# Designs tried in a protein design run: peptides against a protein of PDB entry 5VVV. Part 146

Target 1, 276 residues: chain A of PDB entry 5VVV
Amino acid sequence: FLCGVVEGFYGRPWVMEQRKELFRRLQKWELNTYLYAPKDDYKHRMFWREMYSVEEAEQLMTLISAAREYEIEFIYAISPGLDITFSNPKEVSTLKRKLDQVSQFGCRSFALLFDDIDHNMCAADKEVFSSFAHAQVSITNEIYQYLGEPETFLFCPTEYCGTFCYPNVSQSPYLRTVGEKLLPGIEVLWTGPKVVSKEIPVESIEEVSKIIKRAPVIWDNIHANDYDQKRLFLGPYKGRSTELIPRLKGVLTNPNCEFEANYVAIHTLATWYKSN
Target 2, 276 residues: chain A of PDB entry 5VVV as posed
Amino acid sequence: FLCGVVEGFYGRPWVMEQRKELFRRLQKWELNTYLYAPKDDYKHRMFWREMYSVEEAEQLMTLISAAREYEIEFIYAISPGLDITFSNPKEVSTLKRKLDQVSQFGCRSFALLFDNIDHNMCAADKEVFSSFAHAQVSITNEIYQYLGEPETFLFCPTEYCGTFCYPNVSQSPYLRTVGEKLLPGIEVLWTGPKVVSKEIPVESIEEVSKIIKRAPVIWDNIHANDYDQKRLFLGPYKGRSTELIPRLKGVLTNPNCEFEANYVAIHTLATWYKSN

## One batch from the design tools (peptide; made by RFdiffusion4, then SolubleMPNN)

Design b2_p21_8_s2 (from b2_p21_8, 9 letters changed)
Fold by OpenDDE base, seed 3:
Structure b2_p21_8_s2 (fold): chain B 276 residues (1-276), chain A 21 residues (1-21)
Amino acid sequence: as target 1 above (276 residues)
Amino acid sequence: SDNEIAIEFLKKRLKEELEAL
């Protein structure tokens, strides 16, 4: 069971010292996972093709080593979906080289994120792939296999919540393709019925699990505030029954952008997880 | 920068999508 934090917000990324402090807190609270997915990290999303510099490499190596020291699984995410051409072998090779570099930093767990992107394929991809889901699954499976089938590999679908599913969760052709074609060792991220789910009913998890043919990992935006700077949700992790735990592969909270505002968010997640 | 504008628009769009939900 993956339980911890995703740094998945838009806005100023946390500094390396904050991330190390996070790992210490996660260990103290018996949580086990950090997903590196800061939307405004240039080499994570907008410039995903760019290799890390020597200085950036040293920072990431130090961060990954710190995660290991605190027994936190460091998952490196990349979001190529803004401008990748899925059918272009050079793009696939570029993605492979980027993830090879991160593997050299000592990273062993990875994620491919296709959240917050346009649903339309380019003309070249339409000639090769029958749908957007087929294109995403193809590259995800290829990368997963190329990396030697790492123990933890995550996929974030474009339809990552109930409200983004067309026509709905159970009838989505996109999620059906993901469920049928994504290799079984790849985990699927899900935010619940909404992007920011007030509640995640058990029935909603049973519904999505059926179509994706696996238990999801919850990307939980309950404490996210990047979309509303006036929002500071300091309430407990709530609206999630502990009956979800046996039905999930994990829960990763995407918390407030303000690092120091996250004590309650992370601590109450830990309490929730240990209450099962 | 053009990137900052793009980020601000993405944040605004995300906010509008979240407010519509």
Scores: peptide ipSAE 0.072, ipTM 0.748, DockQ to the pose 0.066
Fold by OpenDDE base, seed 5:
Structure b2_p21_8_s2 (fold): chain B 276 residues (1-276), chain A 21 residues (1-21)
Amino acid sequence: as target 1 above (276 residues)
Amino acid sequence: SDNEIAIEFLKKRLKEELEAL
């Protein structure tokens, strides 16, 4: 069971010292996972093709080593979906080289994120793939296999919540393709019925699990504030029954951008997880 | 919900910022 934090917000990423302090807190609270997915990290999303410099490599190696020291699984995410051409073998090779570099930093767990992108394929991809889901699954499976089938590999679908599913969760052709064609060792991220789910009913998890043919990992935006920087979500982790725990592969909270605001959010997630 | 609208707006804004680069 993956339980911890995703740094998945828009806005100023956390500094390396904050991330190391996070790992210490996660260990202290008996949480086990950090997903590196800061939307405004240039080489994560906008410039995903760019290799890390020597200086950036040293920082990431130090960060990954710190995660290991605190027994936190470091998952490196990349979000190529803004401008990748799925049918172009050069794009696939570029993605492979980027993940190879991160593997050399000692990273063993990875995520491909296709959240917050346009649902339309380019003309070249339309000639090769039957749907956007087929294109995403193809590259995800290829990368997963290329990396030697890592123990932890995550996929974030473009339809990552109930409100983004067309026509709905149980009838989504996109999620059906993901469920049928995504390799079984790849985990699927989900935010619940909504992007910010006030509640995540058990029935909603059973519904999505059926179509994706696996238990999801919750990307939990309950404490996310990147959409409203004037608000801090200081309340406890709530609106999630502990009955979800046996029906999930994990829960990763995407908390407030303000690092110090997250004590209650992360601590109460840990209490929730241990109450099972 | 107000939060869904805000997130959809942020997504749109970020897309617009990307198209402007």
Scores: peptide ipSAE 0.064, ipTM 0.681, DockQ to the pose 0.490
Fold by OpenDDE base, seed 2:
Structure b2_p21_8_s2 (fold): chain B 276 residues (1-276), chain A 21 residues (1-21)
Amino acid sequence: as target 1 above (276 residues)
Amino acid sequence: SDNEIAIEFLKKRLKEELEAL
């Protein structure tokens, strides 16, 4: 069971010292996972093709080593979906080289994120792939196999919550293709009924699990505030029955952008996880 | 709630604003 934090918000990423402090807190609270997915990290999303510099490599190596020291699984995410051409072998090779570099930093767990992108394929991809889901699954499976089938590999769908599913969760052709064609060793991220789900009913997890043919990892935006800088959600982790735990592969909270505001959020997630 | 619809819109909008940068 993956339980911890995703740094998955828009806005200023956490500094390396905050991330190290996070790992210490995660270990202390018996949480086990950190997903590196800061939207405004240039080489994560907008410039995903760009290799890390020597200085950036040293920072990431230090961060990954710190995660290992605290027994936290460091998952490196990349979000190529803004401008990748899925059918172009050069793009696939570029993605492989980028993940090879991160593997050299000592990273062993990875994620491909296709959240918050346009659902339209370019003309070249439309000639090769039957749908956007087929294109995403193709590259995801290829990368997963290329990396030697790492123990933890995550996929974030474009339809990552109930409100983004067309026509709905149970009838989504996109999620059906993901469920049928994504290799079984790849985990699927899910956010619940909405982008910010006040509640995640058990029935909603059963519904999505059926179509994706696996238990999801929750990307939980309950404490997210990147969409409203005036919001600080200081409340406890709530609206999730402990009956979800046996039905999930994990829970990763995407908390407030303000690192110091997340004590209650993360601590109450840990209490929730241990209460089962 | 109107706030949740606003949030979905704001995440999409933040994406669009970042793409315009």
Scores: peptide ipSAE 0.061, ipTM 0.688, DockQ to the pose 0.330
Fold by OpenDDE base, seed 4:
Structure b2_p21_8_s2 (fold): chain B 276 residues (1-276), chain A 21 residues (1-21)
Amino acid sequence: as target 1 above (276 residues)
Amino acid sequence: SDNEIAIEFLKKRLKEELEAL
């Protein structure tokens, strides 16, 4: 069970010292996972093709080493979906090289994120892939296999919540393709019925699990505030029955952008997780 | 809730702003 934090918000990424402090807190609270997915980290998303500089590499190596020191699984995410051409072997090779570099930093767990992108493929991809889901699954499977089938590999679908599913969760051709064709060792991220789910009913998890043919990892935006920087969500982790725990592969909270605002969010997640 | 709609809208808007870059 993956339980911890995803740094998955828009806005100023956490600094390395905050991330190290996070790992210390996660360990103390018996949480086990950090997903590196800061949307405004240029080399994570907008410039996903760009290799890390020597200085950036040193920072990431240090960060990954710190995660290991605190027994936190460091999952490196990349979000190539803004401008990747899935059918272009050069793009695939570029993605491979980027993940190879991160592997050299000592990272062993990875995620491919296709959240917050358009469903439209370019003309070249339309000639090769039957759908956007087929393109995403193809590259995800290829990368997963290329990396030697890491123990933890995550996929974030473009339809990552109930409201983004067309026509709905259980009938989504996109999620059906993901469920059918995504290799079984790859986990699927899900935010619940909504992007920010006030509640995540058990039935909603059963529904999505059926179509994706696996228990999801919850990317939990309950404490996210990147959408309203004037709002701090200082409340406890709530609206999630502990009955979800046996039905999930994990829960990663995407908390407030303000690092120090997250004590209650993360601590109450830990309490929730340990209550089962 | 109005806030949830606002959130989905803002994420979509952030997406749109990033796609326009």
Scores: peptide ipSAE 0.058, ipTM 0.691, DockQ to the pose 0.355

Design b2_p21_8_s3 (from b2_p21_8, 10 letters changed)
Fold by OpenDDE base, seed 4:
Structure b2_p21_8_s3 (fold): chain B 276 residues (1-276), chain A 21 residues (1-21)
Amino acid sequence: as target 1 above (276 residues)
Amino acid sequence: SLNDIAIEFEKERLKKELEAL
């Protein structure tokens, strides 16, 4: 069970010292996972093709080493979906090289994120892939296999919540393709019925699990505030039955952008997790 | 995120537009 934090918000990423402090807190609270997915980290998303500089590499190596020191699984995410051409072997090779570099930093767990992108494929991809889901699954499977089938590999679908599913969760051709064709060792991220789910009913998890043919990892935006910078979500982790725990592969909270605002959010997630 | 909400609204709008066709 993956339980911890995804740094998955838009806005100023956490600094390395905040991330190290996070790992210390996670360990102390018996949480086990950090997903590196800061949307405004340029080499994570907008410039995903760009290799890390020597200085950036040193920072990431230090961060990954710190995660290991605190027994936190460091999952490196990349979000190539803004402008990747899935059918282009050069793009695939570029993605491979980027993940190879991160592997050299000592990272062993990875995620491919296709959240917050348009469903439209370019003309070249339309000639090769039957759908956007087929393109995403193809590259995800290829990368997963290329990396030697890491123990933890995550996929974030473009339809990552109930409201994004067309026509709905159980009938989504996109999620059906993901469920059918995504290799079984790859986990699927899900935010619940909504992007920001006030509640995540058990039935909603059963529904999505059926179509994706696996228990999801919750990317939990309950404490996310990047959509409303005037708000801090200081309340406890709530609206998730502990009955979800045996039905999930994990829960990663995407909390407030303000690092110090997240004490209650993360601590109460830990309490929730340990209550089962 | 701001983008997620914008996308959510856009997808909900598109869904309503498609349901109206």
Scores: peptide ipSAE 0.038, ipTM 0.665, DockQ to the pose 0.105
Fold by OpenDDE base, seed 3:
Structure b2_p21_8_s3 (fold): chain B 276 residues (1-276), chain A 21 residues (1-21)
Amino acid sequence: as target 1 above (276 residues)
Amino acid sequence: SLNDIAIEFEKERLKKELEAL
């Protein structure tokens, strides 16, 4: 069971010292996972093709080593979906080289994120792939196999919540393709019925699990505040039954952008997880 | 940056626009 934090918000990323302090807190609270997915990290998303510099490499190596020291699984995410051409072998090779570099930093766990992108394929991809889901699954499976089938590999679908599913969760051709074609060792990220789910009913997890043919990992935006600068949700982790735990592969909270505001968010997630 | 609410609203709007076609 993956339980911890995703740094998955828009806005100013946490500094390396905050991330190290996070790992210490996660270990103390018996949580086990950090997903590196800061949307405004240029080499994570907008410039995903760019290799890390020597200085950036040293920082990431230090961060990954710190996660290991605190027994926190460091998952490196990349979001190539803004401008990748899925059918282009050079793009696939560029993605492979980027993940090889991160593997050299000592990273062993990875994520491919296709959230917050346009649903339209380019003309070249339409000639090769029958749908957007087929294109995403193809590259995800290829990368997963290329990396030697790492123990933890995550996929974030473009339809990552109930409201984004067309026509709905159980009838989505996109999620059906993901469920049928994504290799079984790849985990699927899900935010619940909404992007910011006030509640995640058990029935909603049973519904999505059926179509994706696996238990999801919850990307939980309950404490996210990047979408509303006036929002500071300091409330407990709530609206999630403990009956979800046996039905999930994990829960990763995407918390407030303000690092110090997250004590209650992360601590109450830990309490929730240990209550099962 | 597109925030999650703006994205959700935009996607819900697009879904409604597509359902109305």
Scores: peptide ipSAE 0.032, ipTM 0.663, DockQ to the pose 0.113
Fold by OpenDDE base, seed 5:
Structure b2_p21_8_s3 (fold): chain B 276 residues (1-276), chain A 21 residues (1-21)
Amino acid sequence: as target 1 above (276 residues)
Amino acid sequence: SLNDIAIEFEKERLKKELEAL
């Protein structure tokens, strides 16, 4: 069961010292996972093709080593979906080289994120793939296999919540393709009925699990505030029954951008997880 | 995120537009 934090917000990423302090807190609270997915990290999303410099490599190696020291699984995410051409072998090879570099930093767990992108394929991809889901699954499976089938590999679908599913969760052709064609060792991220789910009913998890043919990992935006910088979500982790725990592969909270605001959020997630 | 909300709003709008067709 993956339980911890995703740094998945828009806005200023956390600094390396904050991330190391996070790992210490996660270990202290018996949480086990950190997903590196800061949207405004240039080489994560907008410039995903660019290799890390020597200086950036040293920082990431130090960060990954710190996660290991605190027994936190470091998952490196990349979000190529803004401008990748799925049918172009050069794009696939570029993605492989980027993940090879991160593997050399000692990273063993990875994520491909296709959240917050246009649903339209380019003309070249339309000639090769039957749907956007087929394109995403193809590259995800290829990368997963290329990396030697890592123990932890995550996929974030473009339809990552109930409101994004067309026509709905149980009838989504996109999620059906993901469920049928995504390799079984790849985990699927989900935010619940909404992007920011006030509540995540058990029935909603049973519904999505059926179509994706696996238990999801919750990307939990309950404490996310990147959409409203005037608000801090300082309340406890709530609106999630402990009955979800046996029906999930994990829960990763995407919390407030303000690092110090997250004590209650993360601590109460840990209490929730241990109450099962 | 702001983008998530904007995208959610846009997707909900597109869904409603498609349901109205």
Scores: peptide ipSAE 0.037, ipTM 0.661, DockQ to the pose 0.106
Fold by OpenDDE base, seed 2:
Structure b2_p21_8_s3 (fold): chain B 276 residues (1-276), chain A 21 residues (1-21)
Amino acid sequence: as target 1 above (276 residues)
Amino acid sequence: SLNDIAIEFEKERLKKELEAL
């Protein structure tokens, strides 16, 4: 069971010292996972093709080593979906080289994120792939196999919550393709009924699990404030039955952008996880 | 809730702003 934090918000990323403090807190609270997915990290999303510099490499190596010291699984995410051409072998090779570089930093767990992108394929991809889901699954499976089938590999769908599913969760052709064609060793991220789900009913997890043919990892935006930085979510982790735990592969909270505001959010997630 | 709708709208707005960059 993956339980911890995703740094998955828009806005100023956490500094390295905040991330190290996070790992210390995660270990203390018996949480086990950090997903590196800061939207405004240039080489994560907008410039995903660009290799890390020597200085950036040293920082990431230090961060990954710190995660290992605290027994936290460091998952490196990349979000190529803004401008990748899925059918172009050069793009696939570029993505492989980027993940090879991160593997050299000592990273062993990875994620491909296709959240918050347009659902339209370019003309070249439309000639090769039957749908956007087929394109995403193709590259995801290829990368997963290329990396030697790492123990933890996550996929974030474009339809990552109930309100983004067309026509709905149970009838989505996109999620059906993901469920049928994504290799079984790849985990699927899910956010619940909404982008910010006040509640995640058990029935909603059973519904999505059926179509994706696996238990999801929750990307939980309950404490996310990137959409309104004037608001802090200081309340406890709530609106999730402990009956979800046996039905999930994990829970990763995407909390407030303000690192210091997240003590209650993360601590109460840990209490929730241990209460089962 | 109205807040949930507003949040989804803001996420979609942020998405579109980034796609336009």
Scores: peptide ipSAE 0.038, ipTM 0.710, DockQ to the pose 0.313

Design b2_p21_8_s4 (from b2_p21_8, 9 letters changed)
Fold by OpenDDE base, seed 5:
Structure b2_p21_8_s4 (fold): chain B 276 residues (1-276), chain A 21 residues (1-21)
Amino acid sequence: as target 1 above (276 residues)
Amino acid sequence: SLNEIAIKFLEERLKEELAAL
């Protein structure tokens, strides 16, 4: 069971010292996972093709080593979906080289994120793939296999919540394709019925699990505040029954952008997790 | 960007409003 934090917000990423402090807190609270997915880290998303410099490599190596020191699984995410051409072998090769570099930093767990992108494929991809889901699954499977089928590999769908499913969760052709064609060793991220789910009913998890043919990992935006910079979410982790735990592969909270605001959020997640 | 996520939340709300009609 993956339980911890995703740094998945828009806005100023956490600094390396904050991330190291996070790992210490995660270990102390008996959480086990950190997903590196800061939207405004340039080489994660907007410039995903760009290799890390020597200086950036040293920082990431140090960060990954720190995660290992605190027994936290470091998952490196990349979000190529803004401008990748799925059918272009050069793009696939570029993605492979980027993840190879991160593997050399000692990273063993990875994620491909296709959240917050346009649903339209370019003309070249339309000639090759039957749907956007087929394109995403194809590259995800290829990358997963290329990396030697790592123990932890995550996929974030473009339809990552109930409200983004067309026509709905149980009838989504996109999620059906993901469920049928995504290799079984790849985990699927999900935010619940909404992007910010006030509640995540058990029935909603059963519904999505059926179509994706696996238990999801919750990307939990309950404490996310990147959409409202004037608000801090300082309340406890709530609106999630402990009955969800046996029905999930994990829960990763995407908390407030302000690192210091997250004590209650992360601590109460840990209490929730240990209460089962 | 912050604008991108704000747009997604607006899109979600719009879908919810349309579904409630």
Scores: peptide ipSAE 0.069, ipTM 0.703, DockQ to the pose 0.097
Fold by OpenDDE base, seed 2:
Structure b2_p21_8_s4 (fold): chain B 276 residues (1-276), chain A 21 residues (1-21)
Amino acid sequence: as target 1 above (276 residues)
Amino acid sequence: SLNEIAIKFLEERLKEELAAL
């Protein structure tokens, strides 16, 4: 069971010292996972093709080493979906080289994120792939296999919550393709009924699990505030029955941008997790 | 950039979903 934090918000990423403090807190609270997915990290998303500099490499190596020190699984995410051409072998090779570099930093767990992108494929991809889901699954499977089938590999679908599913969760051709074609060793991220779900009913998890043919990892935006930086979500982790725990592969909270605001959010997630 | 527009659009969608809660 993956339980911890995804740094998955828009806005200023956390500094290395905050991330190290996070790892210390996660260990103390018996949580086990950190997903590196800061949207405004240039080389994570907008410039995903760009290799890390020597200085950036040293920082990431230090960060990954710190996660290991605190027994936190460091999952490196990349979001190539803004401008990748899935059918272009050079693009696939570029993605492979980027993840090879991160592997050299000591990273062993990875995620491919296709959240927050346009659902339209380019003309070249339309000639090769039957759907956007087929394109995403193809590259995801290839990367997963190329990396030697790492123990933890996550996929974030474009339809990552109920409101983004067309026509709905249970009938989504996109999610059906993901469920059928994504290799079984790849975990699927899910956010619940909405982008920010006040509640995640058990029935909603059963519904999505059926179509994706696996228990999801929750990317939980309950405490996310990147959409309104005038708000801080200081309340406890709530609206998730503990009956969800045996039906999930994990829960990763995407919390407030303001690092220090997240004490209650993360601590109460830990309490929730340990209550099962 | 087109990316900045997409981000803003998604932030707006998120805000709309929250307003409906």
Scores: peptide ipSAE 0.036, ipTM 0.682, DockQ to the pose 0.062
Fold by OpenDDE base, seed 4:
Structure b2_p21_8_s4 (fold): chain B 276 residues (1-276), chain A 21 residues (1-21)
Amino acid sequence: as target 1 above (276 residues)
Amino acid sequence: SLNEIAIKFLEERLKEELAAL
């Protein structure tokens, strides 16, 4: 069971010292996972093709080593979906080289994110793939196999919540393709019925699990505030029954952008997880 | 609730921003 934090918000990323302090807190609270997915890291999303510099590499190696010291699984995410051509072998090779570089930093767990992108394929991809889901699954499976089938590999679908599913969760052709064609060792990220789910009913998890043919990992935006910079979410982790725990592969909270605001959010997630 | 309205508004805004890219 993956339980911890995703740094998955838009806005100023956390500094390396904040991330190290996070790992110490996660260990203390008996949480086990950190997903590196800061939207405004240029080499994560907008310039995903660009290799890390020597200085950036040293920082990431130090961060990954710190996660290991605190027994926290470090998952590196990349979001190539803004401008990747899925059918272009050069693009696939570029993605492979980027993840090879991160593997050299000591990273062993990875994620491919296709959240917050247009559903339209370019003309070249339409000639090769039957749908957007087929294109995403093809590259995800290829990368997963290329990396030697790492123990933890995550996929974030473009339809990552109930309100983004067309026509709905149980009838989505996109999620059906993901469930049928995504290799079984790859986990699927999900935010619940909404992008920011006030509640995640057990029945909603049973519904999505059926179509994706696996238990999801919750990307939980309950404490996210990147969409409203005037608001801090200081309340407890709530609206999730402990009956969800045996029906999930994990829970990763995407909390407030302000690092210092997250004590209650993360601590109460830990209390929830241990109450099972 | 005000929170449900705000969430719907944000989801709609996100969809609009994605469509404009």
Scores: peptide ipSAE 0.023, ipTM 0.615, DockQ to the pose 0.205
Fold by OpenDDE base, seed 1:
Structure b2_p21_8_s4 (fold): chain B 276 residues (1-276), chain A 21 residues (1-21)
Amino acid sequence: as target 1 above (276 residues)
Amino acid sequence: SLNEIAIKFLEERLKEELAAL
C-alpha cells in the first residue's frame, strides 16, 4: 500500500530542504511514499524533453538519496502529454533517455502523467492509434518494459476522475482501453468522483476498479489549494472511509502549496491509514 | 503543546466521521 504525499500542484515547488523535512516527517508518521510531480518544474512537464543539468542532477541525486535514508519510496513523474507525438520513435527515445538519466540518479520508481491535456491527437498519431487511450497505453507499456518492469510504476489517465469520464466511469471507452491494455503491473492514479473530491464513496472505487481492472492509487486533492491562492486547507483528512484501504493500492495526498500548512493534512492521513 | 491538542481533537473527530460512513 502506497501512502504519502504527491507534490503535484501548480505554483512554486518546494525547495530541497522542505522535501527532506517531508521525508523525515513521513518516516516518523510511518508513511512510505513521495511522488515528485511539481507542475511548474519545467523539465517535468513543459520542457519534458530537456535533460537535467549537472547542478540539477546533483540536487536530484541528493534528494533521492535522502528519500532512501528515510525509507521513503521516491517516485519520479514526467508529464509529456502537452506536445508528445506518440507515434514518433524519436519522441519515445527522448522519453527513454530522460528516464534513464533519472534512473542513474538512483530512482527506481516512475510515473507517466497524462492529466490536464487536450483529448486531441495529432494527425500522425491518428493514423497509427485507434484512440488517445491506445496511444497513451502503448507508450506507457513500452516505457514500463524498457525500464525493466520496476516494482512501482504509475499511470495518470486523462480521465482521472468521475467528472472527466465520457459518458461516465463505467461506460468510458477510454478507461476500458486502459483497463484492458495497460500492463497489470502498472498502477492507475485516480482523484475520486471529482478533481477535488469532498467525499470518495466505496461504491465509486468499486466502479472505477471494475473498468480499469485493478485497485487505483488515489491522488487526493482534498487539501490542494493551487486553484485558490487565497485559501489554506488546514482541516483533517476526511470523507474517506477506512473501508477504502483494502480496495486501494494507495493514497497520495496533494496538499497545500505552502509546505508548513500541511502538518494536519499529512498527520491525519497517517492516522487514517494506521486505523485499519 | 497546542498543536498536539489540536491534532488529537482532529484525530478523534476524523475517527467519528469515518465510523459514521
Scores: peptide ipSAE 0.009, ipTM 0.410, DockQ to the pose 0.019

